# Ledger of designs, part 260: peptides against a protein of PDB entry 6IDX

Target 1, 380 residues: chain A of PDB entry 6IDX
Amino acid sequence: KELAKLSADVTFATEFINMDGIIVLTRLVESGTKLLSHYSEMLAFTLTAFLELMDHGIVSWDMVSITFIKQIAGYVSQPMVDVSILQRSLAILESMVLNSQSLYQKIAEEITVGQLISHLQVSNQEIQTYAIALINALFLKAPEDKRQDMANAFAQKHLRSIILNHVIRGNRPIKTEMAHQLYVLQVLTFNLLEERMMTKMDPNDQAQRDIIFELRRIAFDAESDPSNAPGSGTEKRKAMYTKDYKMLGFTNHINPAMDFTQTPPGMLALDNMLYLAKVHQDTYIRIVLENSSREDKHECPFGRSAIELTKMLCEILQVGELPNEGRNDYHPMFFTHDRAFEELFGICIQLLNKTWKEMRATAEDFNKVMQVVREQITRA

## One batch from the design tools (peptide; made by RFdiffusion4, then SolubleMPNN)

Design b2_p24_7_s3 (from b2_p24_7, 16 letters changed)
Fold by OpenDDE base, seed 1:
Structure b2_p24_7_s3 (fold): chain B 380 residues (1-380), chain A 24 residues (1-24)
Amino acid sequence: as target 1 above (380 residues)
Amino acid sequence: RFALRARRQEEAARERAEEIKAKK
């Protein structure tokens, strides 16, 4: 206990480290010897002292043995561990992952995100905070080959539901540390959209063009069997498509694929449009047909609006930005749904369409409508 | 401690972004 307190002092830490004191602490953990009276308390203070000493940055984290890592990981993976030991073990693992790529590799073999999720179901906010922090650290340090596995872990319904129910909707105030870890988790989740946001549509890719055609089909031919392959498009059919793409509100009525060549938002806008059309088909059809039947120049161009709204949402949510140490702002709504970005798009496109009507806007007012919608979204 | 961890997390994010940029 006294050692743990003294280890916070830089002078003491330097002297103790120079006497190989930190090696003695690591060996105590490595031994796993439960024979001592008050072993759990002693171990908790040992882990505290170790963490305080390492936080001075005098000793490399790479000094730790594989046996030490396995013991610490064991305290996190075992169901019946003292809360004080668990909390410190999570903090040590986080620090190891953040400070060393070699330690990340070893830790990633010893622990699973599923084990960390179990530590979110507790009443202790400090344990929950370090569990999320460790998940964030594992994601940040994941090599390219493991990034998809981490992306899948973030997409887990179980993770988001537990965070929502046990952390965000808990019967206690969210501390600044937890708010920051939730912010970081959210930033990392939004950055999964970056690839699609920066992917240009290839106008020559038939599969991508078929998605645009599917948007047209859902809007205008909703009762038509999807099995009607786009037969050899006669000139009349091409002319019909140009009219339909105009009614859909694309800027390029001849080749709507060109509207998705600008990045951002690239293909992410098309993903949002397709999601809306498939998941909220009634809302999609209503928006498109309401504007396609207008001859008064007050039509809201859906295609253009969807693209610019997707871009605006990416800007508001700072998609592709790095986690900032000074921020702690997170949006609880993103933990409510697996496709929360696409659902937000679906809400915001309805808001845009409503705002367009209320303003009696024309195509010349487009930027003004987008500014008003931006203000509405940012205030909500 | 919290500020130190937050900084290290930002540093790790920066390193990752640099790696992604170097592969493009």
Scores: peptide ipSAE 0.429, ipTM 0.906, DockQ to the pose 0.863
Fold by OpenDDE base, seed 4:
Structure b2_p24_7_s3 (fold): chain B 380 residues (1-380), chain A 24 residues (1-24)
Amino acid sequence: as target 1 above (380 residues)
Amino acid sequence: RFALRARRQEEAARERAEEIKAKK
């Protein structure tokens, strides 16, 4: 107990480390000898002292043995461990992952995200905080080959639902440390959108062009009687599509694929449009047809609006930004749905369309409408 | 401890971003 307290002092830590004291602490953990009276209390203080000593940065984290790692991982994976030991073990694992890529590899073999999720289903907010911190650390240190597996783990309904129900909607105030870990998790989740945001559409990729054609089909052919015989000549068909793409509000009516070559938002805008068209089809059709029937120059250009709104949402959510040590702001809404970004887009595009009508906007007012919509979104 | 951890998370994120940028 005294050692754990004194280990917070840098002078004591330096002297203790020079006497190989940290090696003695690691050996105590490695031995696993439960024969001592008050073993659990002694172990909890040993782990505290170890963590405090290592936090001075005097000793490399790479000094720890594989036996030590396995023992600490064992305390996290075993259900019958004292809360005090579990909490410190999670903190040690998180620190090991953050400080060493070699330790990350070893820990990632010993612990699963599923095991860490079990530690979110407890009433102890400190355990929950360290569990999320360790998930964040594992995601941050994941090599490129493992990044997809971690992305899939973050996309799991189970993780978000447990965080929502057991952490955010818990009967306890969210502490600053937990709020920061939720913020970091959210930043890492939004950064999964960065790849799509920075992906340019290839105008020559037929599969990508077929998505734009599907947007046209959903808007215009889903309600139209099958009487449009497939036999009208190729030129009339091209002219028809140009009209349809104009009614969809694309800037390039001849080749709408060109509207998605700018990054940001690149293909992410097309993903949002397709999601709206497939998941909220009635809303999509209503927005498109309401604006396509206008001859008064007060039509809201859906395609252009969807692209610029996607870009604006990426800016508001700071997609691609690094987690900042001083921030703790998180949005509970993003834990309510798996496709929360696309759902937010669907809400915001309706807001944009409404605001456009209320302002009696024309194409010249486009930037003014977007500013008003930005203010509305940031105040909500 | 919290401030140190938060800093280490930011550092780890920066390192990752630099690695990704170096591969492009």
Scores: peptide ipSAE 0.427, ipTM 0.905, DockQ to the pose 0.911
Fold by OpenDDE base, seed 3:
Order: C-alpha cells, then structure tokens, then sequence
Structure b2_p24_7_s3 (fold): chain B 380 residues (1-380), chain A 24 residues (1-24)
C-alpha cells in the first residue's frame, strides 16, 4: 500500500526502478502464487505500484514478459476475478496496447472485444471506463488488416446496447473519464464513415449506377418489378430518365453519378439516400413526389439537398477528426440505433424539406436554407 | 493518470492518421 502511494513520486520511482523494483513486481505477478495471506489485496497494490511506476515513462513497456501479459490478460478473461484486480488489469492492458505495438500484438491474441464487452455489464464505472478505454486502444493500434474486424466489433448491436443500457442509462452519474472514453469511441465510430465519405463514385461503375436507378425506381415505379430495368434504354428512355433525375433534384440530370464524384461526401451521400429509400420508403417517396409535382420553382432538390446535408452532417459530427484529450462530449442517440447516422440523415432531410417549404425557398435560397438547417441541427 | 491516458490515446490516433496518410 505504501509502495503504491510512493510510486506516484518521481524521485521514489527513479530510485525504486534503479533498484530493479519493477522487475520484482513483475515477478510477483508472473508467479501467480496464491499462497500468501491477503493475496488479492497484495496483488491489487502490486498492480497499482507497477502502473504508477510505468506511468513515469522511465521504463519501456516492452520490458514485460509474455508470462506477465498472460497473467494480466487472464485476470481480464476469467469470469470471477476481484474487482480491484480486474480494474488495474484493464488499465495495465490499455497502457500496454497504447505504448507498444509489440504488446498490442500479444494482447490481441489473448483477449477479445467480446470479453471486454462483458466488463461493461457491471455496476463499477471504473471497470466500464477501462474496458471502453481498452477497446479504444485496440482499435487505435490495430494494423490495417485487423481494422475491419475492429470496425465490425464497433458496429455490433451488442456493444451499443450494452453501453446504452449499462453505462449511459446507468444509475450513476457519468464521470469525466467515462465521458471522454465514450467521446473517443464515438469519434472512432464516426471515422468508420470516412472511407465512404472520401470514396468518389465511378460514373462508369454499373453497380453504382444501378443504385441511382433504384432510387428512381422506388420513387416513380414502386409497383414495377426491378427485372424490367432495361439496361439498354432507348434514346426515349434516356430522355425520360433525365426528366426523372431532374425531378429527383440531381444537379446533373443526364448523369447523376457525377454529383457523387465530389468528396466529401462522395458515396456516403448515396448510401444515405438508398437507406432512406429502402428503410423509410414512404418518407422518401413523399419527399420526392411532393417536390417533383411542383411547377412553382419552390421545389426542394432532393438529390442536391441529400448530398449537401450528408456533407454538413459529416462536418457537424467531425467525421475524420482525431480524438482530442480535452473533449468529453458524446451523443447518446448514436448508441440507440445501429444505423444512427443514416437515421439522423433521415430526420434531418425531413427537417430540411420542411424548412425549405416554410421559407418558400427557391434554388437561389439553397445556401440560406442549409444555414438555417445547420443551426437547427446544432441546437437540437 | 486520466490525463496521461487521454494524451496517449490522442498520440496513438495521430500516429495512426499519419500512417494512413503515408500510405495514400
């Protein structure tokens, strides 16, 4: 206990490290010997002292043995471990992952995100905080080949639902540390959108063009079988589609694919439009047909609006920005739905369409409408 | 301790972003 307290002092830490004190602490963990009276308490103080000593940055984290890593990972993977040991073990693993790519590789073999999710289902907010911190660390240090696996883990309904129900809706106030880890997790989650946001549509990709055609079909031919989509549209059909793409509010009526070549928001805008059209079909059809039937120059250009709104949402949510140490602002709504970004888009596009009507806007007012909508979204 | 961890997370995020930029 006194060692753990003194280990926070840099002078003591330096002297203790020079006396190979850290090596002694690591050997105590490595031995796993439960024969000592008050083993759990002793181990908890040992792990505290170890962490405090290592936090001075005097000793490289790479000094730890594989046996030490396995013992610490064992305390995290085992179902019945003392809360004090578990908390410190999570903190040590997080520090190991962040400070060493070599340790990341070893730890990633010993633990799974699924095991860490189990530590969110507890009443101890410190354990929950370090579990999320370790998930964040594993994501941050994941090599390119493992990033998709981590992205899939972040996309899991289970992670979001557990965070929502056991952390955010927990019976305890959210501490600054937890708020920061939730913020970091959210930033990392939004950064999964960056790839799509920065992906240009290829106007020559038939599969991507078929999505735009599907948007047209859902809006205007909802009763028509997609099998009757004539790949080789006659010139009359091309002219008909140009009219339909104009009614959809695309800027390029001839080739709407060109509207998705700008990054941001690139393909992410098309993903949002397709999600709206498939999941909220009635809302989509209503918005499109209401504006397509207008001859008064007060039509809201859906295609253009959807693209610019997607870009605006990416800006508001700071998609592609790095987590900042000083921030702790997170949005609980993003833990309520798997497709929370697309759902937010669906809410905001309705708000945009409403605001456009209320303002009696024309195409010349587009930027003004977008500014008003931005203010509405940022105040909500 | 918290501030140190938050800083290390930011540093790790920066390193990752630099690696991603260097590969593009």
Amino acid sequence: as target 1 above (380 residues)
Amino acid sequence: RFALRARRQEEAARERAEEIKAKK
Scores: peptide ipSAE 0.426, ipTM 0.905, DockQ to the pose 0.888
Fold by OpenDDE base, seed 5:
Structure b2_p24_7_s3 (fold): chain B 380 residues (1-380), chain A 24 residues (1-24)
Amino acid sequence: as target 1 above (380 residues)
Amino acid sequence: RFALRARRQEEAARERAEEIKAKK
């Protein structure tokens, strides 16, 4: 106990380390010998002292044995562990993962994200914090071959649901440290959108063109009486598509694929549009047809608006930015739905369409509308 | 401890971003 307290002092830590004190502490953990009186208390203080000593940065984390790692991982993976031991073990694992790629590899073999998710289902916010911190660390240190697995873990409904229900909607105020870990998790989650945001549409890719055709089909063929036989010649069909793409509000009416060649937002805008069209079909059709039926210059160009809104949302959410040590702002709404970004897009595109009408905007007012919408989104 | 961990997370994120950039 006194050692754990004194280990926070740099002078004491230096002298204790020079006396091989850390080695003694590691051996106590490695022994696993439950025969000692007050073992759990002794172990809790040992782990505290170890963390305090290692946090001085005097000793490399790579000095720890595989036996030590296995013991610490064992305290995290076992269902019946003392809360004090579990908390410190999570903190040690997180520190090991962040400080050493070699330790990451060893730890990633001993623990699963699923086990860490189980530690979110507790009332102890400190345990929850270190569990999320360790998930974040594992994601940050994941080699390229394991990044997809980590991305899939972040995409899990279960993780979001548990965080929402047990952390965010918990009966306790969220501490700064938890808020920071939620922020980091969210940044890492948004960065999963970066690939799509930076993917240019290939105007020659038929599969990508078929998505644009599907957007047209959903908007215009769902209400059209089946009496317009598909048999009108290829030229009339192309001319029809150009009209439809104009009504959809694409900038390039001839080849809407060109509107998705700019990154950001690239293909992410098309993903949002397709999601809206499929999941919120009535909303999509209403927005498109309301603007397509206007003979006045007050039509809101859906296609252009969707692209620029997607870009704006990426900017607001800082997609592709690195987590900052000084930030702790997170958005609880992103834990409420699997496709929370696309749902946010669906809300914001309706807001944009409403704001466009209220402003009686024309195409010349586009940037002004977008600025007003940005202010509305950032204040909400 | 918190500040140190937060810094280490940022450092790890930076290293990852540099690795990704070096492979492009």
Scores: peptide ipSAE 0.431, ipTM 0.906, DockQ to the pose 0.890

Design b2_p24_7_s4 (from b2_p24_7, 14 letters changed)
Fold by OpenDDE base, seed 3:
Structure b2_p24_7_s4 (fold): chain B 380 residues (1-380), chain A 24 residues (1-24)
Amino acid sequence: as target 1 above (380 residues)
Amino acid sequence: SFARRARLQEQAAKERKKKIEEKR
């Protein structure tokens, strides 16, 4: 206990390290010897002292043995570990992952995100904080081959549900450290959209063009069997589709694929449109048909609006921005739905369509409408 | 320290972004 307190002093830490004190502490962990009186308390202080000593940055994290890593990972992966040991073990693993790619590799073999999610189902906010922090660290340090696995882990309904129910809706005030880790988690989650946001549509990719055609089909041919969608548009069909793409509010009526070549928002806008069309079909059809039947120049161009709204949402949510150490602002709404971004898009596109009508806007007012909508979204 | 860990996390994010940008 005294050692753990003294370990916060840099002078003491330096001398203790020079006396191989950290090595002694690591060996105590490595031994796993439960035969000592007050083992759990001793171990908790040992881990505290170890963390405080390592926090001076005098000793490399790579000095730790594989046995040490396995013991610490064992305290996180095993059920019924003492809360004080678990908390410190999570903090040690986080620090190991952040400080060393080699340690990341070893830790990623010993623990799963699922095990870390289980530590969110506790009343101890410090454990919850370090569990999220370790998830964030694992995501940040994941090599390219593991990034999809981590992306899938972040996309888990279970993670969002547990965070919402046990952290955000917990009976305790959220501390600054937890708020920061939730912020970081959210930033990292939004950054999963960056790939699609920065993916240009290939106008020659038939599969991507078929999505645009599906948007047309859902809007105008809702009673027609998708099997009868003639993929090979003859020139006469291209002219017919040009009218439909105009009614859909694309800027390029001849080749709507060109509207998705701009990044941001690239393919992310098409993903949002397709999600709206499939999941909220009635809303999609209503928005499109209300504007397609107007001859008064007050039509809201859905395609253009969807693209610019997707871009705006990416800007508002700071998609592709890095987590800042000083920020702790997070949006609880993104933990309420699996497709929260696409659902937000669906709400905002309705708001845009409403605002367009209320303003009696024309195509010349497009940017003004978008600014009003931006203000409405940012105030909500 | 949480503050030190937050800085390391931000640094790791910067390094990650750099690696992503180098591959694009």
Scores: peptide ipSAE 0.420, ipTM 0.903, DockQ to the pose 0.841; fails the geometry check
Fold by OpenDDE base, seed 5:
Structure b2_p24_7_s4 (fold): chain B 380 residues (1-380), chain A 24 residues (1-24)
Amino acid sequence: as target 1 above (380 residues)
Amino acid sequence: SFARRARLQEQAAKERKKKIEEKR
């Protein structure tokens, strides 16, 4: 206990380290010997002292043995471990993962994200904090070959649901440390959108063009009586599609694929449009048809609006930005739905369409409408 | 400290970004 307290002092730490004191602490953990009186208390103080000593950065984390790692991982993976030991073990693993790529590799073999998710289902916020911190660390240190597995883990409904229900909606105030880890988790989650945001549409890719055609089909063929089968002429079909793409509010009415060649938001805008069209079909059709029936210059260009809104949402949410040590702002709404970004897009596109109508906007007012919508989104 | 760990997370993110950019 006194050692754990004194280990926070750099002068004491330096002297203790020079006396091989850390080696003695590591050996106590490695022994696993439950025969000692007050073993759990002794171990908890040993782990505290170890963390405080290592936090001075005098000794490399790579000095720890594989036996030490296995013991610490064992305290995290085994059921019914003492809460004080579990908390410190999670903190040690997080520190190991962050400080050493070699330790990451060893730890990633001993623990799973699923095991860490189980530690979120507790009432102890400190345990929850270190569990999320360790998940974040594992994601950050994952090599390229494991990044997809980590992305899939972040995409799990279960992780979001547990965080929402047990952490965010918990009966306790969220501490600054937890808020920071939730922020980091959210930044890392939004960065999963970066690939699509930076993917240019290939105007020559037929499969991508078929998605744009599907947007047209959902908007216009869902209400069309089957009697107006477009006549067999390829030119009449092209002219018809150009009209439909104009009604959809694409900038390039001839080849809407060109509107998705700019990154950001690239293909992410098309993903949002397709999600809206498939999941919220009535909302999508309503937005498109309300603007397609207007012969006045007050039509809201859906296609252009959806692209610029997607870009704006990426800017607001800082998609592709790095987690900052000083930030702790997180959005609880992103834990409420699996497709929370696309759902947010669906809410915001309705807000944009409403704001456009209220402002009696024309195409010249587009940037002003977008600015008003930005202010509305950032104040919500 | 928590602050030091938060800094290490940021550093790890910078290193990750650099590795991604080097592959693009």
Scores: peptide ipSAE 0.420, ipTM 0.902, DockQ to the pose 0.849; fails the geometry check
Fold by OpenDDE base, seed 4:
Structure b2_p24_7_s4 (fold): chain B 380 residues (1-380), chain A 24 residues (1-24)
Amino acid sequence: as target 1 above (380 residues)
Amino acid sequence: SFARRARLQEQAAKERKKKIEEKR
């Protein structure tokens, strides 16, 4: 206990390390010897002293043995461990992952994200904080080959549900440390959208063009009587599609694929439109048809609006930005739904369409409408 | 300290971003 307290002092730490004191602490953990009276208390203080000593940055984290890593991982993966040992073990694993890529590799073999999720279902906020911190660290240090597995882990409904129910909706105040880890988790989650945001549409890719055609089909063919016989000549069909893409509010109504070549928001805008059209079909059809039937120049260009709104949402949510050490702002809403970004888009596109009508906007007012919508979104 | 861990997370994120940008 006294050693753990003194280990916070850099002068003491330097002298203790020079006397190989840290090696003695590591050997105590490695031995796993439960034969000592008050073993759990002694181990908890040993782990505290070890963390405080290593926090001076005098000794490399790479000095730890594989046996030490296995013991610490064992305290996290086994269900019958003292809470004080578990908390310190999670903190040690986080520090090991953050400080060393070689230690990350070893730890990633010994523990699973599923095991860490189990530590979120406890009443101890410090354990929950270090569990999320370790999940964040594992994601940050994941090599490219494991990045998809980590992305899938972050996409898990179970992780979000547990965080929402046991952390955010818990009967206790959220501490600053937990708020920061939730912020980091959210930033990392939004950064999963960065790939799609930076993906340009290929105007020659038929599969991508078929998505735009599906948007047209959902808007115009779902309500139309089957009387549009397939037999009208290819030229009339092309002219018809150009009209339909104009009614959809694409900037390039001849080749709407060109509207998705700008990054950001690239293909992410098309993903949002398709999600709206499939999941909220009635809302999508209503927005498109209401604006497509207008001859008064007060039509809200859906395609252009959806692209610019997607870009704006990426800016507001700081998609592709790095987590900042000083921030702790997180949005609980993003833990309520698996496709929370697309749902937010669906809410915001309705808000945009409403605001456009209220302002009696024309195409010249587009930027003004977008600015008003930005203010509305950022105040909500 | 909490502040040191937060800095290490930010640094890890910077390194990750750099690796992604070097591959683009």
Scores: peptide ipSAE 0.417, ipTM 0.901, DockQ to the pose 0.847; fails the geometry check
Fold by OpenDDE base, seed 2:
Structure b2_p24_7_s4 (fold): chain B 380 residues (1-380), chain A 24 residues (1-24)
Amino acid sequence: as target 1 above (380 residues)
Amino acid sequence: SFARRARLQEQAAKERKKKIEEKR
């Protein structure tokens, strides 16, 4: 206990390290010897002293043995571990992952994200904080070959639900440290959108063009009785599509794929549009048809609006930005739904369409409408 | 400290971004 307190002092730490004191502490952990009276208390103080000593950065984290790593990982993976030992073990593993790629590889073999999620279901906020911190660290240090597996782990409904119910909606104030780890997790989650945001549409890719065609089909053919499919020649069909793409509010009525060649928001805008059209079909059809039937120059261009709104949402949410040590802001709504970005888009596109009507906007007012919508979104 | 760990997370994120950008 006294050693753990003194280990926070850099002068004491330097002297203790020079006496091979850290090696003695590591050997106590490695031995696994439960024969001592008050073993759990002694071990908790040993782990505290070890962590405080290592926090001075005098000794490399790579000095630890594989046996030490396995013991610490064992305290995190075993169901019946003392809370004080578990807390310190999570903190040690986080520090190991952050400080060493070689330790990351060893730890990633000994623990799973599923085991870490189980530690979120406790009333101890410090344990929850270190569990999220370790998940974040594992994601940040994941090599490219494992990055998709980690992305899939972050996409898990179970993780989001547990964070929402046990952390965010917990009957306790969220401390600054937890708020920071939630912020980091949020940033890392939004950065999963960056690839799609930076993916250009290929106008020659038929599969991608078929998505645009599906948007047209859902808007215009879903209410049309299949009996009126005119067997009209290829040219009439092409002219018909140009009209439909104009009614959809694409900038390029001839080749709407060209509207998605700009990055940001690239293909992410098309993903949002397709999600809206499939999941909120009635809302999508209503927005498109309300504007397609207008001849008064007050038409809200859905396609253009959806693209610019997607870009705006990426800017507001800071998609592709790095986590900053000084920030603690997170959005609880993004833990409520698996497709929370697309749902936010669906809310915001309705807000945009409403604002456009209220302003009696024309195409010349487009940027003014977008600015008003930005202010509305950022105030919510 | 939590502050030191937050800096290490930011550094890890910077390194990760650099590796992604070098492959694009």
Scores: peptide ipSAE 0.422, ipTM 0.903, DockQ to the pose 0.831; fails the geometry check

